# Ledger of designs, part 171: peptides against a protein of PDB entry 5K2M

Target 1, 273 residues: chain A of PDB entry 5K2M
Amino acid sequence: MRIGITYTVLRREEMAIKERAGEFGEVVMLHEDDLLFPGNYDLDVVIIRNVSHFKALYTARLFESEGIPTVNSSRLIFEAGDKLFATLRLAGKVPVPEWKAALSEGGALRVPDSLGYPLVSKPVFGSWGRLLAKVNDRDSLEAVLEHRKWMKNPLYGIHYFQEFVEKPGRDIRSYVIGGEFVGAIYRYSNHWITNTARGGKAEPCSDPEVEELSVKAWEAFGEGALAIDIFESEKGLLVNEVNPNMEFKNAARVTGADMAGKLVEYAVEVAKT

## One batch from the design tools (peptide; made by RFdiffusion4, then SolubleMPNN)

Design b2_p25_5_s3 (from b2_p25_5, 11 letters changed)
Fold by OpenDDE base, seed 5:
Structure b2_p25_5_s3 (fold): chain B 273 residues (1-273), chain A 25 residues (1-25)
Amino acid sequence: as target 1 above (273 residues)
Amino acid sequence: DEFLEKVRKIIEEYFEKKEKEFLES
């Protein structure tokens, strides 16, 4: 068994994945600078750990073009890593926050007519709450839209909005790998954007409802390894988003779950299919 | 505009660097 691991930065997660992969066979670490295609790589599977969503997506597709399966697949990275495309998958299977998408400023200005205020404006790509805006009124909506006009990436012209969900000072991050629930944590923050990477406290989450919902959310995509962000709302649990390039250092530490091992085991399974 | 393109690149590089630093912290 030859296992490739692509990466941008050697994080705790990548080190753990490397260590666990070594138990199953030969490990080939592949920094982004090492990747040239076509490359005729001799690998049975590649674990994708590139930081950039787009670099991860293209890397996965390039290996697949050489007949090498990836974890995650380019399909999964594409659908799960885009907030709007992920919402489209999730909305058919699990409760999600109310959302609207508009393809013009004129359309975006009508979003409050259906969702009301406050709203959350999100780019369809990005991580760690970057460029999230709580939109409380018409003036702030106009400001967000004006700023988007000056952003160079055309994807900023895709206007994605959610209802603002009142949370109890925390949210939930769960992990599902190959359809198996691996673990979940609470992320505490006094800010409306909860993220442990931004200094939030993490605690174990043991809730059967979270486990069931997490598996259902994973089933909306049907493959791979996903981190799932869940809100506790007055309406019950809502699946906010998923991440096909999951960070798990805090979750592994807090829960004691061998997330790296589970990821490698799944990759080995994929290699054998 | 060459000037605006240079500014854009500087900004992008800055954010990429900050992202790296954040992940390594």
Scores: peptide ipSAE 0.008, ipTM 0.402, DockQ to the pose 0.040
Fold by OpenDDE base, seed 3:
Structure b2_p25_5_s3 (fold): chain B 273 residues (1-273), chain A 25 residues (1-25)
Amino acid sequence: as target 1 above (273 residues)
Amino acid sequence: DEFLEKVRKIIEEYFEKKEKEFLES
């Protein structure tokens, strides 16, 4: 078994994946600078750990074009890594925050007629809560839309909005790999944008409802390894988004779950298919 | 490798700092 691991930065997650992969076969670390296509890669499977969503997507597709399966697949990265496309999958299977999408400024200005205020404006791509805006009124909406006109990437012209969900000072991050629930944590923050990456306190989450909902959310996509963000609301649990390039350093530390091992085991299974 | 471990720690600290700054902004 020859296992490739693509990466941008050698983080704790990549180190853990490398270590566990070594128990199953030969490990080939592939920095972004090492990747040239077409190439003659002798690999049975590639674990995709590129930081950039688009670099991860294209890397996966390039290996697949050479007959080498990837974890995650380019299909999953494409659908799960776009907030709107992910919402389309999730909304058919699990409760999600109320949302609207508009393809023009004129359409976007009508969103409050359906969802009311406050709203959350999100770009369809990006991580770590970048360019999230809480929109409390018409003036704020107009300002966000005006700024979007001058952003270089045309994808910023795709207007995605959610209802603002009041959270109890925390959110939930769960992990599902190959359809198996691996673990979950609470992420505490005094800010309305919660993220463990930002130095928030993390605690284990042992809730059967979270486990069931997380598996159902994964089933909306039907493959791969996903981190799932869940809100606790007055309406119950809501699946906010998924991440096909999961960070799990804090979750592994807090829960003791072998997330790196589970990811490698799944990659080995994919290689044998 | 002690050198790689030191580099890893520096990288982790940098990202943790940037993430914290973003939450507080």
Scores: peptide ipSAE 0.026, ipTM 0.536, DockQ to the pose 0.018; fails the geometry check
Fold by OpenDDE base, seed 4:
Structure b2_p25_5_s3 (fold): chain B 273 residues (1-273), chain A 25 residues (1-25)
Amino acid sequence: as target 1 above (273 residues)
Amino acid sequence: DEFLEKVRKIIEEYFEKKEKEFLES
């Protein structure tokens, strides 16, 4: 078996994936600079580890066009990596924070009529909590909308909002690969944005309700490897978002779970399907 | 404005570099 691994930066995750993949066959590391299409790729499956959401999406689709399956698939990356599209999948299957989407400034200004204040403005794309804004009032909403007009990417004109969820100084990140729950962590922060990339501490999470909810959230998409962000709220557990380009070094360290191995095993299964 | 576009590009490249450095640390 020949396993491709696409990457932008050789992180701990990519090193672990490479190591585990070597146990199943020949590993072909593919830096973004190595990728040209159409190409003559002799690969049975490609594990997508590009940092950029869009580069990951297009890379996956390009390999699929060559008849090579990818983990994750372009479909999954597209649907899970867009916060609004992910919400559309999740909302009918699991509890999610209340949300609204607007396609104009005029529409966005009516969002508080439904969600109230405070609310959270999110870009539909992006990672590590970039451009998340807690909007406490009308003046803040107008400011966010004004700033979005000057952002060059037209996707910033898609206005996605959530209710502000009061969290107990932490959130939960779980991992589901091929429908199997692999593990979960608490991410602690005194800030309303709890991402560990911003200095949050991670602890193991062993909660059967989290496990069940995580699997259900994964089932809303039905394939691939997903990191799932869950909030603990007064009304119970809420699935905030999913990530098809998961970072897992902290979770692997804290839980001891072989997340890289599970990812590779799933990729091998995909290759054989 | 061409100047502002150049400045934007420089800033974006800077942040991309910093992101890479962060990920490699």
Scores: peptide ipSAE 0.007, ipTM 0.398, DockQ to the pose 0.037
Fold by OpenDDE base, seed 1:
Structure b2_p25_5_s3 (fold): chain B 273 residues (1-273), chain A 25 residues (1-25)
Amino acid sequence: as target 1 above (273 residues)
Amino acid sequence: DEFLEKVRKIIEEYFEKKEKEFLES
């Protein structure tokens, strides 16, 4: 078994994945600078750990084009890594925050007619709560839309909105790999954005309802390794988003779950399929 | 360990910045 691991930065996650992968076969670390396609890669599977969503997506697709399966697959990275595409998968299977998508400024200005205020503006791509805006009124909406006009990436012209969900000063991040629930954490923050990357504290989450919902959310995609962001709301648990390029150092530390091992085990099974 | 974590965070933020720059190019 030859296991590739693509990466941008050797984080704690990549170190743990490397270590666990070594128990199953030969490990080939592939920094982004080492990647050139088409290539002659002798690998049974590649674990994708590129930091960039798009680099991860293209790396996965490039290996797949050479007959090498990836974890995650390019399909999963594509669908799960885009907030709107992920919502389309999730909304038919699990409770999600109310959402609206608009393809023009004129359409976006009508979003409050259905969602009301406050609402949250999100880019369809991005991580760590970047460019999330709580929009409290019409003036704020107009300001956000005006600023988006000057952003060069055409994807900023895809206007994705959610209802603002009142949370109990925390959210939940769970992990499902190959359909198996691996663990979950609470992420605490005094800010409405509760991402631990922004200084939030993490505690273990042991809730059977979270576990069940997390598995159902994973089943909306049907493959791979996903981190799942869940809100505790007045109307119950809501699946906010998923991440196909999950960070898990804090979750692994807090829960003691072998997330790296589970990821490698899944990759090995993918290689055998 | 804390220092290394801070360094890793800085590096991650740098790459995210570069991604943004790429996407806006």
Scores: peptide ipSAE 0.022, ipTM 0.508, DockQ to the pose 0.029

Design b2_p25_5_s4 (from b2_p25_5, 13 letters changed)
Fold by OpenDDE base, seed 4:
Structure b2_p25_5_s4 (fold): chain B 273 residues (1-273), chain A 25 residues (1-25)
Amino acid sequence: as target 1 above (273 residues)
Amino acid sequence: SEFLKKVEEIVKEYFEKKEKEFLEE
């Protein structure tokens, strides 16, 4: 078994994955600078750990073009890594926050007619809460839309909105790998944007409803390793988003779950199918 | 092409932002 691991930066996650992969076969670490295609790679599977969503997506697709399966697949990275496309998968399977998408300023200005205020403006790409805006009124909406016109990336012209969900000072991040629930954590924050990267505390989450919902959310995609962000709302649990490039160092530490091992085991399974 | 240029811009911007954020965490 020859296991490739692509990476941008050797993080705690990548180190753990490398270590566990070594138990199953030969490990080939592939920094982004090492990647050139077509490359005639001799690998049975590649674990994709590029930091950039788009670099991860293209890396996965390039290996797939050479007949090498990837974890995650380019399909999964594409669908799960875009907030709108992920919502399209999730909405028919699990409860999600109410959402609207608009493709123009004129369309976006009609969103409050359906969602009301406050609402949340999200870019369809990006992580760590970047460019999330709580929009409380018409003036704020117009301001956000105006700013988007001056942004260089054309994807900022895709307007994705959610209802504002009141959370109990925390959210839930769960992990499902190969259809198996691995673990979950609470992420605490006094800010409406909950992210452990911003200094939030993490605690283990042991809730059967979270486990069930997480697996159902994963089933909406049907493959791979996903981190799943869940809100606790007055309406019950809502699946906010999924992440196909999951960070898990905090979750692994808090829960004690061998997330790196589970990821490698799944990759080995994929290699054998 | 204009399309390829836009794709390259998307990739570049996302990557640069991710690297910066990661290094600052």
Scores: peptide ipSAE 0.017, ipTM 0.403, DockQ to the pose 0.068; fails the geometry check
Fold by OpenDDE base, seed 2:
Structure b2_p25_5_s4 (fold): chain B 273 residues (1-273), chain A 25 residues (1-25)
Amino acid sequence: as target 1 above (273 residues)
Amino acid sequence: SEFLKKVEEIVKEYFEKKEKEFLEE
């Protein structure tokens, strides 16, 4: 078994994946500078750990074009890594925050007619709370839309909004790999954007409802390894988004779950199919 | 450590910036 691991930076996750992959076969670390296509790669499977969503997507697709399966697949990265496309998958299976998409400024200005205020404006791509805006009123909406006009990437012209969900100072991050629930954590923050990267505290989450919902959310996509963000709301649990290129060091530390091992085991299974 | 967390945050911000530049320039 030859396992490739693509990466941008050797984080704790990549080091853990490398270590666990070594138990199953030969490990080939592939920095982004090592990737040139078409290539002659002798690999049974590639674990995609590029930091950039788009680099991860294209890397996966390029390996697949060479007949090498990837974890995650380019299909999963594409559908799960876009907040709007992920919502389309999730909405058919699990409760999600109410959302609207608009393709013009004029359309976006009508979003409050259906969702009211406050809203959350999200780019369809990006991570770590980048360009998330709480939109409390018309003036704020106009400001967000004005700024989007001057952003160079056309994808910023896709206006994705969610209802603002009041959270109890935390959210839930769960992990499902190959359809198996691996673990979950609470992420605490004094800010409406809950992210452990911004100094948040993490604690284990042991809730059967979270486990069941997480598996159902994964089933909306039907493959791969996903981190799942869940909100605790007055309406119950809501699946906010998923991440096909997850960070898990904090979750692994807090829960003791072997997330790197589960990811590698799944990759080995994919290689054998 | 708090120091390590801060370094990790800086690294994340750096790569987010690079991704933005790649997509918008």
Scores: peptide ipSAE 0.013, ipTM 0.399, DockQ to the pose 0.030
Fold by OpenDDE base, seed 5:
Parts: C-alpha cells; structure tokens; sequence
Structure b2_p25_5_s4 (fold): chain B 273 residues (1-273), chain A 25 residues (1-25)
C-alpha cells in the first residue's frame, strides 16, 4: 500500500495523518511544490490536505485523471467546499437555515423581501468566517454589495445569503468519515461567528440528535470525510455548512476520537475498491 | 486571481506560524 498525502503546510492534522498512514504502508508526503502533472505517480490513494479549496479541488482531479483515487474526491471537494452547492445538497435531506442566492446586485437587493433583516452575507468560498457580514438594514446591504464590486475574484459576484440564526453562544462541529459518526464538539464564542480557529473554546458534544443529523448530512454527499457545522436554533438543529478539508486537532483533543486514524482507514478502504 | 492568491498566502503564513509553535511544544 502506497499512500500519498498532499499538503500546503504540515499542521498537527497532517502530522497525525502521516503517522497513522505509516501503519498501513509506505507514506509519500507531497508538498504543493512537489506536484507536477501529468506525473505518472505510483500511489494507491491520495489524502488531500491542501489548504486552498481550489488547489485541493484541482489536485484531487489531477490524481483522479491518472487513475488514483483521492480522499476526498474532487466531486466531494467541489460540492461540499462551495457554500451554495453544499446548501443545494443539504437542503433536500436535512434542515438548513433559510437562504437566497442572487446573480446580480439588483437581485441581491430583493433578498430581504424574502429573508428579512437581519441576514448574513457569505462568499460561496472561503473559511474561518472570512468576509461574513451581518446585514441589519438596507444601507448595510448596499455597502456590502458595493464592496463586492471592487473585489477582483468573479465569484464575489455570486451573492449568497442566509437568515441570521440566533445561537446560544455556541455552535456544533461534528465529524463523519465514510458514513460513520466519529465525534462532535461545542464551539463557544461571544461573537456571532463561532470558530475554534479564532480562539473559541471547545467542549465535547454527546447528543444522539446531533449524531443522527450529522450522518444524514453526510449522506447528502454520500462519500468522504466531512466536518459538519450545526446551529442550535429556535427551530431546532440546522446544518449550516460542511467542510471537505476539515481541521480536527481541537476536536480530537477534546473528544479523544481518533480522527486521523479513521481518515486513514477510510482512505485504505477507498484504495481497495 | 491576485486577490485569492493574497488570501491564500495569508492563510498559509498563519498555519506556518502555528506549525512552528506546535513543533516547539
């Protein structure tokens, strides 16, 4: 068994994955600078750990073009890593926050007619709460839209909005790998954006409803390893987003779950199919 | 895009810093 691991930065997660992968076979670490295609790589599977969503996506697709399966697959990275595309998958299977998408400024200005205020503006790509805006009124909406016009990436012209969900000072992050629930944590923050990467406190979450919902959310995609962000709302649990390139160092520490091991085991399974 | 590249660089730098911190602990 030859296991590739692509990476941008050797984080705690990548170190753990490398260590566990070594128990199953030969490990080939592949920094982004090492990747050149076509390359005729001799690997049975590649674990994708590139930081950039787009680099991860293209890396996965390039290995797949050489007949090498990846975890996650390019399909999953594409579907799950875009907030709008992920919402489209999730909305048919699990409760999600109310959302609207617009393809023009004129369309975006009509979003409050459906969602009301306050609402949340999100870019369709990105992580760690970057460029999230709580929009409380018309003036704020106009300002956000004006700023988007001057952003160079054309994807900022895709306007994605959610209802603002009142949270109890925390959210939930769960992990599902190969359809198996691995664990979940509460992330506490005094800010409306909760994220452990921003210094939020994490605690174990043991809730059967969270477990069931997490598995259902994973089933909307049907493969791979996903982190799932869940809100506690007055309407019940809502699946906010998923991450196909999950950070799990805090979750692993807090829960004691073998996230890296489960990921490697799944990759080995994929290699054998 | 140049903007995306800059964001990626910022993210990379952040995690590189965290990696160093981890290795020093």
Amino acid sequence: as target 1 above (273 residues)
Amino acid sequence: SEFLKKVEEIVKEYFEKKEKEFLEE
Scores: peptide ipSAE 0.014, ipTM 0.430, DockQ to the pose 0.035
Fold by OpenDDE base, seed 1:
Structure b2_p25_5_s4 (fold): chain B 273 residues (1-273), chain A 25 residues (1-25)
Amino acid sequence: as target 1 above (273 residues)
Amino acid sequence: SEFLKKVEEIVKEYFEKKEKEFLEE
């Protein structure tokens, strides 16, 4: 078996994936600079680890066009990596924060009529809490919308909002690969944005309700490897978002779970299908 | 988009630094 691994930077995750993939066959590391299409790639499966959501998406689709399956698939990357599209999948299966989408500034200005204040403005794409804004009032909403108008990417004109969820100084990140719950962590932060990539502390999360909810959230998509962000709220557990290009170094370290191994095992199974 | 390109560059640089830190550990 020949396993490709595409990557932007050789992070701890990519090193672990490479190491585990070597147990199943020949590993071909493919830096973004190595990727040209159409190409003659002799690979049974490709694990997508590009940092950029869009580069990951297009890389996956390009390999698929040559008959090579990817983990994750371009479909999954597309649907899970867009916060709005992910919400559309999740909302039918699991509890999610209340949300609204608006396609104009005029529409966006009416969002508080439904969600109230405070609310959270999110871009539909992006990671690590970038461009998240807690909007406390009308003046703040107008400011956020004004700034979005001057952003060049038209996707910033898609206005996605959530209710502000009061959290107990932490959130949960769980991992589901091929429908199997692999592990979960608490991410602690004194800021309303909880993210270990921004210096948050991680601790193991052993909660059967989290496990059940995580699997259900994965089932909304029905394939691949997902990190799932869950809020502890007064309403109970809420699935906030999913990530089809998951970071897991902190989770692996804290839980001892073999995230890289599970990902490789799933990729091998995909290759055999 | 020039904006997205710049964001991608910033993200790349961040992870490159982290990679270096990891390899030096």
Scores: peptide ipSAE 0.013, ipTM 0.430, DockQ to the pose 0.036

Design b2_p25_6_s2 (from b2_p25_6, 11 letters changed)
Fold by OpenDDE base, seed 4:
Structure b2_p25_6_s2 (fold): chain B 273 residues (1-273), chain A 25 residues (1-25)
Amino acid sequence: as target 1 above (273 residues)
Amino acid sequence: MEEELEERERKDEELAEKLEEERLK
């Protein structure tokens, strides 16, 4: 078996994946600079670890065009990596924060009529809490909308909003790979944006409700490896978003779960299908 | 190819470490 691993930066996750993949077959590391298509790749499966959502998406689709399956698939990356498209999948299966989408400024200005204030403005793409805004009033909404007009990427003109969810100073990140729950952590932050990348503490989460909800959230997509972000709210557990390009170093460290191994095992299963 | 890959992997590791250090600041 020949396992490709595409990457932008060799992080702890990519190192762990490389190491575990070596136990199953020959490993071919593929930096973004090595990727040219069409190409003659002799690979049974490719694990997609490109940092950029769009680079990951296009890389996956390009390998699929050569008849090589990917983990995650381009379909999953596309649907899960866009916050709005992910919400469309999730909303039919699991509790999600109340949301609205608008395609114009005039539409966006009516969002508070439904969600009220405060609300959260999110770009449909992007990671690490970038360009998240807590919008407390009309003036703040107008400012966010004005700033979006000056952003060059047309996807910033897709206005995605959620209700502001009051969290208990933490959120939950769970991991589901191939439909199996692998583990979960609490991420602590005094800021309304919880992100372990910002120096937040992580602790193991052992909650059967989180496990059940995480699997149901994964089933909304029906394939691949997902990190799932869950809020603890007054309404109960809410699935906020999913990530098809998961960071797991903190979760692996805290839980002791072999997340890299589980990802590789799943990739090997995909290669055999 | 293999030597170039090893050099790139080393540079990427150094970059990843720097990114982690920057995230801790």
Scores: peptide ipSAE 0.030, ipTM 0.566, DockQ to the pose 0.671
Fold by OpenDDE base, seed 2:
Structure b2_p25_6_s2 (fold): chain B 273 residues (1-273), chain A 25 residues (1-25)
Amino acid sequence: as target 1 above (273 residues)
Amino acid sequence: MEEELEERERKDEELAEKLEEERLK
């Protein structure tokens, strides 16, 4: 078994994946600077750990074009890594926050007619709560739309909105790999954007309802390794988003779950199919 | 012990900055 690991930066997650992959076979670390296509890669599977969503997507697709399976697949990265496309998958299987998409400024201005205020404006791509805006009123909506109009990336012209969900000062992040629930954490924050990367406390989450919902959310995609963000709302649990390029160092530390091992085990299974 | 913690925190901050720059590309 020859296991490739693509990466941009050698994080704790990539180090853990490398270490665990070494128990199953030969490990080939592939920095982004080592990647040139078409190429001759003697690999049975590649674990995709590129930091950029688009670099991860294209890297996965390029390996697949050489007949090498990837974890995650380019299909999963594409569908799960776009917040709108992920919502389209999730909405048919699990409870999600109420949402609207608009393809123009004029369309976006009508979103409050359906969802009311407050809203959350999200880019369809991005991480760590970047360019998330709480939109409380018309003036704030107009400001967000004006700023989006002058952004260079055309994907910022895709206007994705959710209802604002009142959270109990935390959210839930769960992990499902190959359809198996691996673990979950509470992420505490004094800000409406809960993110452990910004200094939030993490605690173990042992809730059977979270486990069941997390597996159902994974089943909406039907493959790979996903981190799942869940809100505790007055309406019950809501699946907010999924991440096909998950960080798990805090979750692994807090839960004691072998997330790196489970990811490698799944990659080895994918290589055998 | 305190110096090792400060050096780890500094490395984690430098890593976070690099990650943010790479995710903007």
Scores: peptide ipSAE 0.020, ipTM 0.533, DockQ to the pose 0.122
Fold by OpenDDE base, seed 3:
Structure b2_p25_6_s2 (fold): chain B 273 residues (1-273), chain A 25 residues (1-25)
Amino acid sequence: as target 1 above (273 residues)
Amino acid sequence: MEEELEERERKDEELAEKLEEERLK
């Protein structure tokens, strides 16, 4: 078996995936600078680890066009990596924060009529809490909308909003690979945006309700490897978002779960299908 | 080819460590 691994930066996750993949076959490391299409790639499967959502999406689709399956698939990256498209899948299966989408400034100005204040403005793409805004009033909403008009990417004109969820100074990150729950962590922060990549503490999460909800959230997509962000709210557990290009170094360290091994095992199963 | 890959992997690892340090600030 020949396993490709595409990457932008050799992180702890990519090193762990490379090491575990070597136990199953020949490993071919493919930096973004090595990728040229069409190509003559002799690979049974490709694990997609490009940092950029769009580069990951296009890389997956390009390998698929040559008959090489990818983990994750271009379909999953497309649907899970867009916060609005992910919400559309999740809302039919699991509890999610209340949300609204608007396609114009005039539409966006009416969102508080249904969600109230405070609300959260999110871009449909991006990671690590980039361009998240807590909007407390009309003046703040107008300012966010004005700034969006001057952003170069047309996707910033898609206005996605959620209710503001009061959290107990933490959130939950869980991992589901091939429909199997692998593990979960609490991420602590004194800021309303919780992220371990911004210096937050991580602790193991062992909760059967989190495990069940995480598997149901994965079933909304029905394939691949996903990290799942869950909020603890007064309404109970809410699935906030999913990530088809997961970071797991902190979760693997804290839980002891072999997340890299589980990802490689799933890629080997995909290659045999 | 293999030596060039090893040098690139080393540079990428050093970059990943620097990015992690910057995110913790």
Scores: peptide ipSAE 0.025, ipTM 0.549, DockQ to the pose 0.768
Fold by OpenDDE base, seed 1:
Structure b2_p25_6_s2 (fold): chain B 273 residues (1-273), chain A 25 residues (1-25)
Amino acid sequence: as target 1 above (273 residues)
Amino acid sequence: MEEELEERERKDEELAEKLEEERLK
C-alpha cells in the first residue's frame, strides 16, 4: 500500500495523517510544489490536504485522471466545498437554514421579500467565515452587492443568502468519515460567527441527535470524509454547511477521537475498492 | 502551555488565511 498525502502547509492534521498512514504502508508526502501532471505516480490512494478548495479539487481530479482514487474524491470536493451545491444536497435530506440564491443584483434585491431581515450573505466558496455579512437592512444589502460588483472572481456574482439563525453563543462541528460518526465539538463564540479559528473555545459534544443528523447529512453526499457545521436553533438542529477539507486539530484534541486514523482507514478502504 | 498552543493555532490559521487570500487573487 502506497499512500500519497498532498498538502500546502504541514499542519498538525497533516502530521497526524502522515503518522497514522505509516502504519498501513509507505507514505509519500506531496507538497503542492511536487505536483506535476501528467505524472507517473505509483500510489494506491491519495489523501487530499491542500488548503485551497480549488487546488484540492483540481489535485483530486488530476490523480483520478491517472486512475488513482482520492480522499476526498473530486466529485465530493466539488459538491460539498461549494456552499450552494452543498445546500442543494443537504436540503433534500436534513433540515437546513432557509436560503435563497440569486444570479444577479436585481434578483438579490428581492431576497428579503422571501427571507426577511436579518440575512446572512455568503460567498459560495471560502473558509473561516470570510466575506460573511450579517445584512440587517436594505442599505446594508445594497452595500454588500455594490462591493461584490468590484470583486474579480465571477463566483462572487453568485449571491447566496441564508436566514440569520439565532444561536446559543455556540455552534456544533461534527465529523463523519465513510458514513461513521467520529465525533463532535461545540464551538463557543460571543460573535455571531462561531469559529475556533477566531478564538472560540471548543468543548466535546455528546448528543445522539447530533450524531444521527450528522450521519444523515453525510448520506446526502454518500462518500468521503466531511466536517459538518450544525446550528442549534429555535427550530431545532439545522445543518449549515459541510467541509470536504476538514480541519480537526481542535476536535481531535478536545474529543480524543482518532480522526486522522479514521481518515487513513477510510483511504485504505478506498484504495482496495 | 494551552495559551501557547492557542497562539500557535491562531498563527497557523492566519497563515492559512493569507495563503487562501493569495490563491484567490
Scores: peptide ipSAE 0.022, ipTM 0.593, DockQ to the pose 0.066; fails the geometry check

